Peptides against a protein of PDB entry 1IK9. Designs and how they scored, part 9

Target 1, 211 residues: chain A of PDB entry 1IK9
Amino acid sequence: MERKISRIHLVSEPSITHFLQVSWEKTLESGFVITLTDGHSAWTGTVSESEISQEADDMAMEKGKYVGELRKALLSGAGPADVYTFNFSKESCYFFFEKNLKDVSFRLGSFNLEKVENPAEVIRELICYCLDTIAENQAKNEHLQKENERLLRDWNDVQGRFEKCVSAKEALETDLYKRFILVLNEKKTKIRSLHNKLLNAAQEREKDIKQ
Target 2, 207 residues: chain A of PDB entry 1IK9 as posed
Amino acid sequence: MERKISRIHLVSEPSITHFLQVSWEKTLESGFVITLTDGHSAWTGTVSESEISQEADDMAMEKGKYVGELRKALLSADVYTFNFSKESAYFFFEKNLKDVSFRLGSFNLEKVENPAEVIRELIAYALDTIAENQAKNEHLQKENERLLRDWNDVQGRFEKAVSAKEALETDLYKRFILVLNEKKTKIRSLHNKLLNAAQEREKDIKQ
Target 3, 195 residues: chain B of PDB entry 1IK9 as posed
Amino acid sequence: MERKISRIHLVSEPSITHFLQVSWEKTLESGFVITLTDGHSAWTGTVSESEISQEADDMAMEKGKYVGELRKALLSVYTFNFSKESAYFFFEKNLKDVSFRLGSFNLEKVENPAEVIRELIAYALDTIAENQAKNEHLQKENERLLRDWNDVQGRFEKAVSAKEALETDLYKRFILVLNEKKTKIRSLHNKLLNA

## One batch from the design tools (peptide; made by RFdiffusion4, then SolubleMPNN)

Design b1_p8_6_s2 (from b1_p8_6, 3 letters changed)
Fold by OpenDDE base, seed 2:
Structure b1_p8_6_s2 (fold): chain B 211 residues (1-211), chain C 211 residues (1-211), chain A 8 residues (1-8)
Amino acid sequence: as target 1 above (211 residues)
Amino acid sequence: as target 1 above (211 residues)
Amino acid sequence: SLLDSFLE
């Protein structure tokens, strides 16, 4: 089961933060359980796939688009943009929310909730879920941090090997050229020496022919 | 202000998860505010640095060691080891906790709490803090994940450059040796040719002298 | 190049 808890403000009680819990299986489209609490009382309701489909049809909205709007409204909480307005009557247990556009506000959805008999249990479970989520996220953070540190070390090691490889390539090239220059110069000197000996021998022979 | 929320079980109410919030400035040693809730009622108390020092003295424990035990008891929650037992009287508002060792249980500390008049506000604030902490940890997780992905790419890039550098070094060495072998062989051939010409010239001169 | 000075 997936769960999201959001803080919301009700139009009727704008000074009191309410908490909206939504629980679902796989997708919000298949239905969900909604729970509202003010930290003292709790109200819950089940929204079926059929109700979601009916609300989408009543809105003349494609179901996937409607579920997309539900997700934004119910799971994102009151983002700073006041795009969604939440209303709840504690008397009728009727919960509804509106999407506020520049020139148009429209009801996005509505739910009948029921007052929970033992709100403390719901609140405790909600807090437990928050604490579990914190612990899981902390463990994930610690893991990711250790992995980052590992990857950074591995990067530095490869970088250092790469720099050494570059330097070794340049050194190899320089050393090979130096060695080859020496050997080649020796061979050039030997060629010059042999050529001079040939020239001298030819000059001597030409002298010997000329008596 | 630093804060930690833990779930605990009371000896008097082992079936009901309680939540223990501890809030402090910089160090627990300088004092802290403790809040206990069952999701319906809340109790709070302030523990001063003086009280912590007195409890440490009464225990004949070094203050830093005592604060270390307080941190384990109050901030770690009921770890699975039942090392700490929590007790609370709702009548007297007396909270105390024991450290359970194999053969000895001893009272580690005790606090007088006061029943909060509006527990819903305390519970809402506690849930808000949990949600903020979740959001912060999620943002940190996303950041660390993106950084991991970056570091992995950067590592792969440097690794690929390193492999190319190794191959380029080997290719350079091979190419240089091949080129130098060719040039050296040419010079060796020229030397041999010149030497043969010198030998022939010497043989001809020796024939001319014998002639 | 250094190589050209060798060929030469």
Scores: peptide ipSAE 0.027, ipTM 0.859, DockQ to the pose 0.615
Fold by OpenDDE base, seed 4:
Structure b1_p8_6_s2 (fold): chain B 211 residues (1-211), chain C 211 residues (1-211), chain A 8 residues (1-8)
Amino acid sequence: as target 1 above (211 residues)
Amino acid sequence: as target 1 above (211 residues)
Amino acid sequence: SLLDSFLE
């Protein structure tokens, strides 16, 4: 079961932060359990897939779009304070919420809730879920932090090896050229020397032919 | 103000998870506010730096060590279930906790609490803190995840550049040697040709002298 | 080395 807790303000009690818990199996479309609490009392209702479908039809809204609006209203917490308005009658146990657009406000959904006999149990379980979620998220944060530190070390190590490789390539090229220049110059000197010897021998032979 | 909420079990009510909130300003040593709740009622007490010092002295424990034990008892949540035992009398509002060692159990601390008149407000604030902590930790997790993904990309990019650099170094060395071989062989061939011409010229000169 | 064989 997936769960989301959000803080909401009721139009009837704007000074008291309420908590809206929504629990669902896989998808919100398949139905959900909604729980409202003020930290003293709790109210719970089950919303079926058929009720969600009927509400979408009554609104003349495509079901996937309607469920998308339900997710924003019920799971996102207060978006910008004015988009979703929550209403609850403690007497009738009728919960409804409205979407406020610039030119149009409309009821997005309505649910009958039931007062929980033991609200302390619901509240304790809600707090336990919050504490578990904190612990899980902290453990995940510590893991991700350690992994970040590892990846940063690994990056620095490869970067340092890369820089050494670049420098070693340039050094290799320079060394090879220096060695090659030396050998080539020796061969060029030997060629010049042999060519001069040939020229001298030819000049001597021309002198010997001319007595 | 720093805060930690933990779940505890009271010896008197082992079936009911209680929540222990500890709030402090920089260090636990400077004093703290302790709040106990069962999700219906709440009890709060303030523990001063002087009370912490007195408790340490009464225990004949060094203050820093004592505060270290307080941190483990009050902030760590239930360590292994059996190390710290919590007791609370709702009648006397006396809260105390014990450290259970293999051979020695001792009272680690005791505090007088006061029943909160509006427990719902304390509970709502506690839930708000949990929800805020969840949101902060989620945002941190998302940040660390994105950073991990970035660092992994950056590592892969440098690794790929490094491998290309290694391969390019080997290719450079091979290409330079091939080019050098060609040029050297040309020079060697020219030297051999010139040397043979010199030998032939010398042999012809010896024939001309004998003739 | 390949270099040594060319010096020869």
Scores: peptide ipSAE 0.028, ipTM 0.859, DockQ to the pose 0.538
Fold by OpenDDE base, seed 1:
Structure b1_p8_6_s2 (fold): chain B 211 residues (1-211), chain C 211 residues (1-211), chain A 8 residues (1-8)
Amino acid sequence: as target 1 above (211 residues)
Amino acid sequence: as target 1 above (211 residues)
Amino acid sequence: SLLDSFLE
C-alpha cells in the first residue's frame, strides 16, 4: 500500500494546518482511503474506483487526466496554495476541493468522511508513519552517501592510473626513440666508413693504372 | 535549534505509543525542551543546563557520560526496548526514565512536565516538522542519487579512457618496434652490400698484383 | 628486452 501525507489549509479554518493522508494500492485510480486530521479530531473516507470513474464522467474529464489532477491535489501537498482549495464541514463531514485556474475555478472532487471515534490512534499511527519514513530516508541517505564516497575514491584511483598511463606512454615513446636513434647512428657511421673505404680503394686502383 | 522525535512506550500505558520530542541548541548538555504526547494530550517541560549538571552530580556520574546516556535514552528512539524504561504520571505530570542493565536498574533522569492547553497545536507542529524532515530528506536523496549517477558516468568514462590508454601504449610499443626493425634491416642490408663491394675490390687488386 | 636482442 502506498501512502502520502500532505498539509492543507481548509477555507473554514485557514489558520489551522490540517493533514490529509491518502492511502492507495498501486495506483490512485484503483481507489483510496482519505484521512483528514487537525491534530485533535480525525475523519476518514473510502473512495472507490467506481466513484473516481463516476466523478471523472460527471466532470466530462478523461479518467487519466482526472486522476492526474487528484494526484496533484491530494498527494503533492500544497502546490502553490493558489491552485487547489480545500473545504470541509465538520457538521456534514463533507470534504470537497477545487482547482483554481486563471479564468476558471471548478470542483475537482468531493467525499463524505466519517468522524473517527479514536482520533488519537489515527494521529499516533500517522506520526509513526512519518517517523518510519524519516528513518527509511535517513538510512537511504547514509547508503547513498557511502556509495558516493566510494565512487569518488574509485574515480580518483582510475584517474590517477590514467594519468600515470599517459605519462608512461609518453616516456616509453621518448625512450624508444632515444635508443633507436643511437642504434641508427651507429649503423649510419658504419655505412659512411664503408663508403669511404670503397672510395679510397677506387682511387688507389686509378693510380695503379696511370706507370 | 536541533530537534528529535522518538516513539516511546510508557510503563503505565504499554499499548499506547507515545512521542517524545526533544529540542535543544547545539548540544543537549546546554539544556533542552521536552514534549510528550499520546496524540491527544501533550505535556512540555524545560530542562536547563544547571538541572542536567545537578542530575549528573546527584547520580555521581561524569557530566559528559550522563549527557551521553540522556542522548541514548531521549534521542535515539527505542534502542532495544529493554534498555530504557519510561514512566509518566498524567496526574503529577512527573516524567522519569530508567536505564536497565543486566545487573542494575537506575533512574537516569526525571522531569516535571506541564500539560499543554492546546495539544492539537503541538501535535500539528510535530507533524509539520516530520513532513518537513521527510521533504528535506527526499530532496537530499534525489541530490545524492543524481550525484551518484554522475560519478558513475564519470568513472566509466575515465575507466574507458584508461583501457584505451593501456591498449594504445601496447600498440605504440609494437608499432615502433616493427618500424625500427624495418629501418635497421635496410641499414644492415646496405652494410652487407658495401662489405661485399669492398671484398670484390680487394680481390681484383690482388689479381692485378699477381699479374 | 626485445631491444637488447636487436643490439646484439
Scores: peptide ipSAE 0.027, ipTM 0.859, DockQ to the pose 0.401
Fold by OpenDDE base, seed 3:
Structure b1_p8_6_s2 (fold): chain B 211 residues (1-211), chain C 211 residues (1-211), chain A 8 residues (1-8)
Amino acid sequence: as target 1 above (211 residues)
Amino acid sequence: as target 1 above (211 residues)
Amino acid sequence: SLLDSFLE
């Protein structure tokens, strides 16, 4: 089961932070359990897939879009932009929430909740879930940090090897050309020497013919 | 102010998870506020630096070592090894904790707490702190994940460039040697040709003298 | 190229 806890403000109690817990299996579309608490009392309701489908139909909204709005309203918490307004009557146990657009507000959904008999247990479980989530996130953070440090070292090592390879390529080219020039110059000198010997031999033969 | 919330079990209520909040300025040695809650009631006490020093002296323990034990007991939560045992009397509001060693248990510290008049506010603030910590850790996780993905891409790019540089160095060496062999062979052929011309010229001169 | 100077 997936779970999200969000901080919300109720229109009826704007000075008291409430906590909205939503729990679901795989997708919010398949239904969910909603729990509201003020840190003293708790209220819970179950919303079925059929109820979600009916609410979407009543709103003339495509189900996937409606579930997308439910996810924003119920899981993201009230963002600072008051885009979603939450209402709860402790007397009727009726919870409803509205989407506030610039010129129009509309009810996005409504649920009947039931008062929990043992709110302390629900609150303790909620705090436990928060602490477990903190511990899991800390472990992930430590892992990712160590991996980042490893990847940075590995990058620096490869970068340094690459720079050495570039320099070694240039040095190789330069060295090979230098060695080649030396050997070629020796061969050129030998060719010149042999040509001079041929010219001298030809000149000697011309002298021997001219007596 | 720094804060840590830990899950603990009281010897008097082993079936009910309690939450121990410790808050302090910079170091635990400078004093702290301790809050205990069961999700319904809350109890708070303030521990001064002087009280911590006195408890360390009474235990004949070096202050830094004592604070180190306080940190393990009060901030780490009861690890699964029951190394620290927590006791709280709701009647006396007396909180004490013991360190359990293999053959000896000893009281590590004790505090007088006071029952909070508005436990719901303390519980709400505790949940708020947990949710804020979750959000901060999630943001850090997302940042580290994106950075890891970046570093991995950068590593792959440099690795690919390095491999290309190695291959290019080997190809350069091979190409230069091939070109060099060709030019050297041409010069060797020219040297051989010139030597043969010299030998022929010498043989012709010897024939002209014998004739 | 440096190579062309060798052909020479």
Scores: peptide ipSAE 0.028, ipTM 0.859, DockQ to the pose 0.655

Design b1_p8_6_s3 (from b1_p8_6, 3 letters changed)
Fold by OpenDDE base, seed 1:
Structure b1_p8_6_s3 (fold): chain B 211 residues (1-211), chain C 211 residues (1-211), chain A 8 residues (1-8)
Amino acid sequence: as target 1 above (211 residues)
Amino acid sequence: as target 1 above (211 residues)
Amino acid sequence: SLLDSFLD
């Protein structure tokens, strides 16, 4: 089961932060449980897939688009505060929310909630979930941090090996050229010496022909 | 200001998860604010540096060691459940906790708390802090994940360059040797040709002298 | 070395 808690402000109580919990299986489209709390009282309602489909139809909105708007309103606590307006009557237990567009506001959905008999239990469970989520996220952060440190070390090691390989390639080329120049110079000297011996032998024979 | 929320179980209410919030400046040693809640009521107390020092002295414990035990009891919600025992009287507002060792249990500290007039505000603020901490940890996780992905790409790029450098070094050595063998063989052939010409010239001169 | 075999 997936769960999201968000802060909301009710039009009726704009000075009091409320918490909206939504819990669902796989997709919000399949239905969800909504819980509202002010830190003293809690209210819960279940929204079925059929109610979501009916609300989308009543709005003349495509279901996937409607669910996309529900997700933004109910799960995205950090939207611009002005895009979604939340309303709740403690007397009627009627919760509804609106989307505020530039030129048009419209009701995006409405739910009948029930007052929870033991709000302290709901609040405790909500705090427990927050603390569990913090612990899980911290453990993941520590893991990712250790992995980053490992990857950085591994990168530095390969970089250092690469730099050594580049330098070793240049050194190899330089050493090979130096050694080959020496050998080639010896062979060139031997060729020059042999040519001079041939020239001398030819000059001696030309002298012997001229008595 | 640093803040930690932990789950605790009170000896008086072992079926009800309580939340212990501790807030401090820089170090727990300089004093802290403690808040206890059951999700319905809240109690708060302030513990000064002098009270911490006095409690350490009364226990005949070195202050740094005592603060280390306070940190484990009050901030480490995930210790073995059996190491620290928490007690609270709603009637007296007296909070105390014990450290359970194998052969000895001792009182580690005690605080007079005051019942908060508006527990809903304290609970809302506590939930807000949890949600803020979740958001911060999520943002940090996303950053670390992106950095891990970057470091992994950078590692793969350097590794691939290193492997190419190794192969290029081996190819360079092989190519240089092949080229130098060709040039050396040409010079060896030229030397052999010049030696044969010298031998022929010497043999012709020996024939001319025997005539 | 391969070089030594070419010096000879």
Scores: peptide ipSAE 0.029, ipTM 0.857, DockQ to the pose 0.503
Fold by OpenDDE base, seed 4:
Structure b1_p8_6_s3 (fold): chain B 211 residues (1-211), chain C 211 residues (1-211), chain A 8 residues (1-8)
Amino acid sequence: as target 1 above (211 residues)
Amino acid sequence: as target 1 above (211 residues)
Amino acid sequence: SLLDSFLD
């Protein structure tokens, strides 16, 4: 089961932060359990897939779009203040919420809730879930932090190897050119020497023909 | 102000998860506010730096060591089950906790608490803190995840550049040697040709002298 | 080395 807890303000009690818990299996479309608490009392209702479908039909809204609005209203916590307005009657146990658009406000959904006999148990379980979520998220944070530190080390190591490889390539090229120039110059000197010897020998032979 | 919420079990009510909130400024040594709740009632007490010092002295424990034990008892949540035992009298509002060692159990600390008149406010604030902590930790997780993905990309990019640099170094060496071989072989051929011309010229001159 | 074989 998935769960989301949000803080909401009721139109009837704007000074008191309420907590809206929604619990569902895999998808909100398949139905959910909604729990409202003020930290003293709790109210719970189960919303079926059929009720969700009926509310979508009554609104003349496509079901997937309607469920998308339910997710924003019930799971997001307060989005931008005033987009979703929550209402609850403690007497009738009727919970409803409205979407406030610029030009139109409309009821997005309504649910009959029931007062929980033992609200302390619901509140304790809600706090336990919050503490578990904190612990899980902390462990995940520590893991991601250690992984980031590892990746940063690995990056620095390969970067340092890359820089050494670049420098070694340039050094290799320079060394090879230096060695080649030396050998080439020796061969050029030997060619010049042999050419001069040949010219001298030709000049001597031309002198010997001229007696 | 720093805060930690833990779940604890009271010896008097082992079936009911209680929540222990500790709030402090900078260091637990300077004093703290302790709040106990069962999700219906709340009890709060302020523990001063002087009380912490007195408890350490009464225990004949060095203050820093004592505060270290307080951190483990009050902030860790349940460490290994049974190391710290919590006791609370709802009548006397006396809270005390024991450290259970293998051979010795001893009282680690004791505090007088007061029943909160409006427990729902304390509970709501506690839930708000948990939800805020969840939101902060989620944002931190998303940040670390994005950074992890960035570092992994950066590592792959530099690794790919490094591999290309290695291959380019080997290719450069091979190309330079091939080019050098060609030029050197041309010079060697020219040297051999000039040397043969010189030998032939010498042989012709020796024939002309014998003739 | 390949270079040494060309010195010769």
Scores: peptide ipSAE 0.030, ipTM 0.857, DockQ to the pose 0.618
Fold by OpenDDE base, seed 5:
Structure b1_p8_6_s3 (fold): chain B 211 residues (1-211), chain C 211 residues (1-211), chain A 8 residues (1-8)
Amino acid sequence: as target 1 above (211 residues)
Amino acid sequence: as target 1 above (211 residues)
Amino acid sequence: SLLDSFLD
């Protein structure tokens, strides 16, 4: 079961933060339970898949688009100020919400809620869910932090090995060239020496022929 | 201001989860505000630094050790089962808690609370704090997740560069040796050719002298 | 070394 709790302001009670809980299975399209509380009273209603489908049809809206708007209204909290207006009558237990666009407002949905006999139980369960969510998120944060620290160490280790590899490549190339130059110069010197010996031998032979 | 909310079970009402909020500035030692709620009623008390010092003295406990026990009792929730027992009288508004060790229980602390006139406001503020904490922790989780994904990419990039550097070092060494062998063999062949020319010239001169 | 085999 998925759940989202949001703060909302009711048009009738704008100074009192209300809490809107929506609970659903897998997808909001399959239906949901809506719970409203002011911290003293609680109201609950169940919305079926058939009601969601009927509301979409009554609005002449494609079902997936309608569910997308329900998700924005009911699960995002009051998103950017004034896009969704929430209304609730404690007398009639009628809850409705409107989408406000610049030049057009329209009713997005409406639900009949029932007053909960034991609101304290609903409030306690809501607080429990918040505390459990905090604990889970803290555990995720600690895990991600440790993983970040691990990845940073592993990155530094590979970076240091890479820098050593670059330096070792340059040093190897330099050393190999130096050694090669020494050997090559020795062989060049030997070639020059042998050429000079051939030249001297030819000059001596030319002297021996001239007697 | 720091705050911790914990679930506790009261000895008098073990079936009803109560919520214990502790709020303090910097260190619990400087004093704190304690708030208790059952989701319908709320009770609040202020504990001063002087009261904490007096309770430590009355217990013949070092202040830092006493504050350490207060922190475990009041901020950890009911840690492992049965280490701390919480008691509250709704009639006297007297709150006390005991540390249960295997063979010894002792009163760790006690507070007089006052019943809040508007418990709904305290409950709403508590839920608001939970929702804000959830939002902050979600934002931290998203940040840490993105940072983990970044570090993993950066690690893969450096690892791939390192592997290329290793392969390039081995290839360079092999190529340099091959090139050096070719040039060196050319010079060795030239040296051999020059020695053969010198030997032939010496043999020709010896023939000319015998002639 | 590979280099020593070249000197020879």
Scores: peptide ipSAE 0.030, ipTM 0.857, DockQ to the pose 0.595
Fold by OpenDDE base, seed 2:
Structure b1_p8_6_s3 (fold): chain B 211 residues (1-211), chain C 211 residues (1-211), chain A 8 residues (1-8)
Amino acid sequence: as target 1 above (211 residues)
Amino acid sequence: as target 1 above (211 residues)
Amino acid sequence: SLLDSFLD
């Protein structure tokens, strides 16, 4: 089961933050349970897949698009853009919400809720869920932080090995060239010496022929 | 201001989760506000630095150690070890908690609370704080996740560069040795050829002298 | 070393 809690403002009670809990299985399309609370009273309703389909049909909206709008309205809370207006009558227990477009407002959905007899239990469970979510998110955060620190160390270690490899490559090239220049110069000197010996021997022979 | 909310169980109401909110400035030692709620009623009290000092003195405990025990009791919630027992009388509004050691239980602290006139406001604010904390922690988790993914990419990139550097170093060494062997062999061949010419010239001269 | 065998 998935759950989302959002804060909303009702048109009838704009000074009182309400909390909208939605719980569902896998997708909102399969239906959901909606719970509204003001921290004293609670109201709950079940919205079936058939009701969602009917509301989509009544709106002449494709079901996936309608569910997408439900998700934005009910799970995002009141974003600062007042794109969604929430209405609830405590007398009729009728909850409805509108999408506010620039030039048009339209009812996006409506639910009949029932007043919860023991709102304190619903509120306690809601707070428990919030505290569990905080604890889970904190544990995940600590894990990600430790992993991040590990990855940063591992990166620095590989970077340092890479820099050493670059320097070692340059040093190797330089050392090899120096060594080879020395050996090559020795061989060039030996070649020059042997050539001079041949020239001298040829000159001596030419002198010996000329007596 | 720092805040912590924990769930606790009262000895008088073991089936009902209560929530203990503690709010303080920088350190619990400077005093704190304590709020207890059952999701319907709320009770609040202020604990001053002087009261904390007096409770520490009455316990013959060093203040920092006492504050350390307060932090464990009030901020950690009921850990599964039942190390702390919470007691509250709704009639007297007297809250106290005990530390349970293996062979000894002792009162760790006590507070006089006052019943909040509008518990719904306190409960709403508590839920708001939980939702804000969830949102902040989610944003931090998303950030850390993205950073973790970045660091992993950066690590793979440097690792791949390092492997290429190693291979390039080995290839460079091999190529340089091959090139130098070729050049050196040419010079060795030239030296051998010149030596043979010198030997032949010497043998010819020795023949000419014997002749 | 391969170098030593060439010095030789």
Scores: peptide ipSAE 0.028, ipTM 0.857, DockQ to the pose 0.605

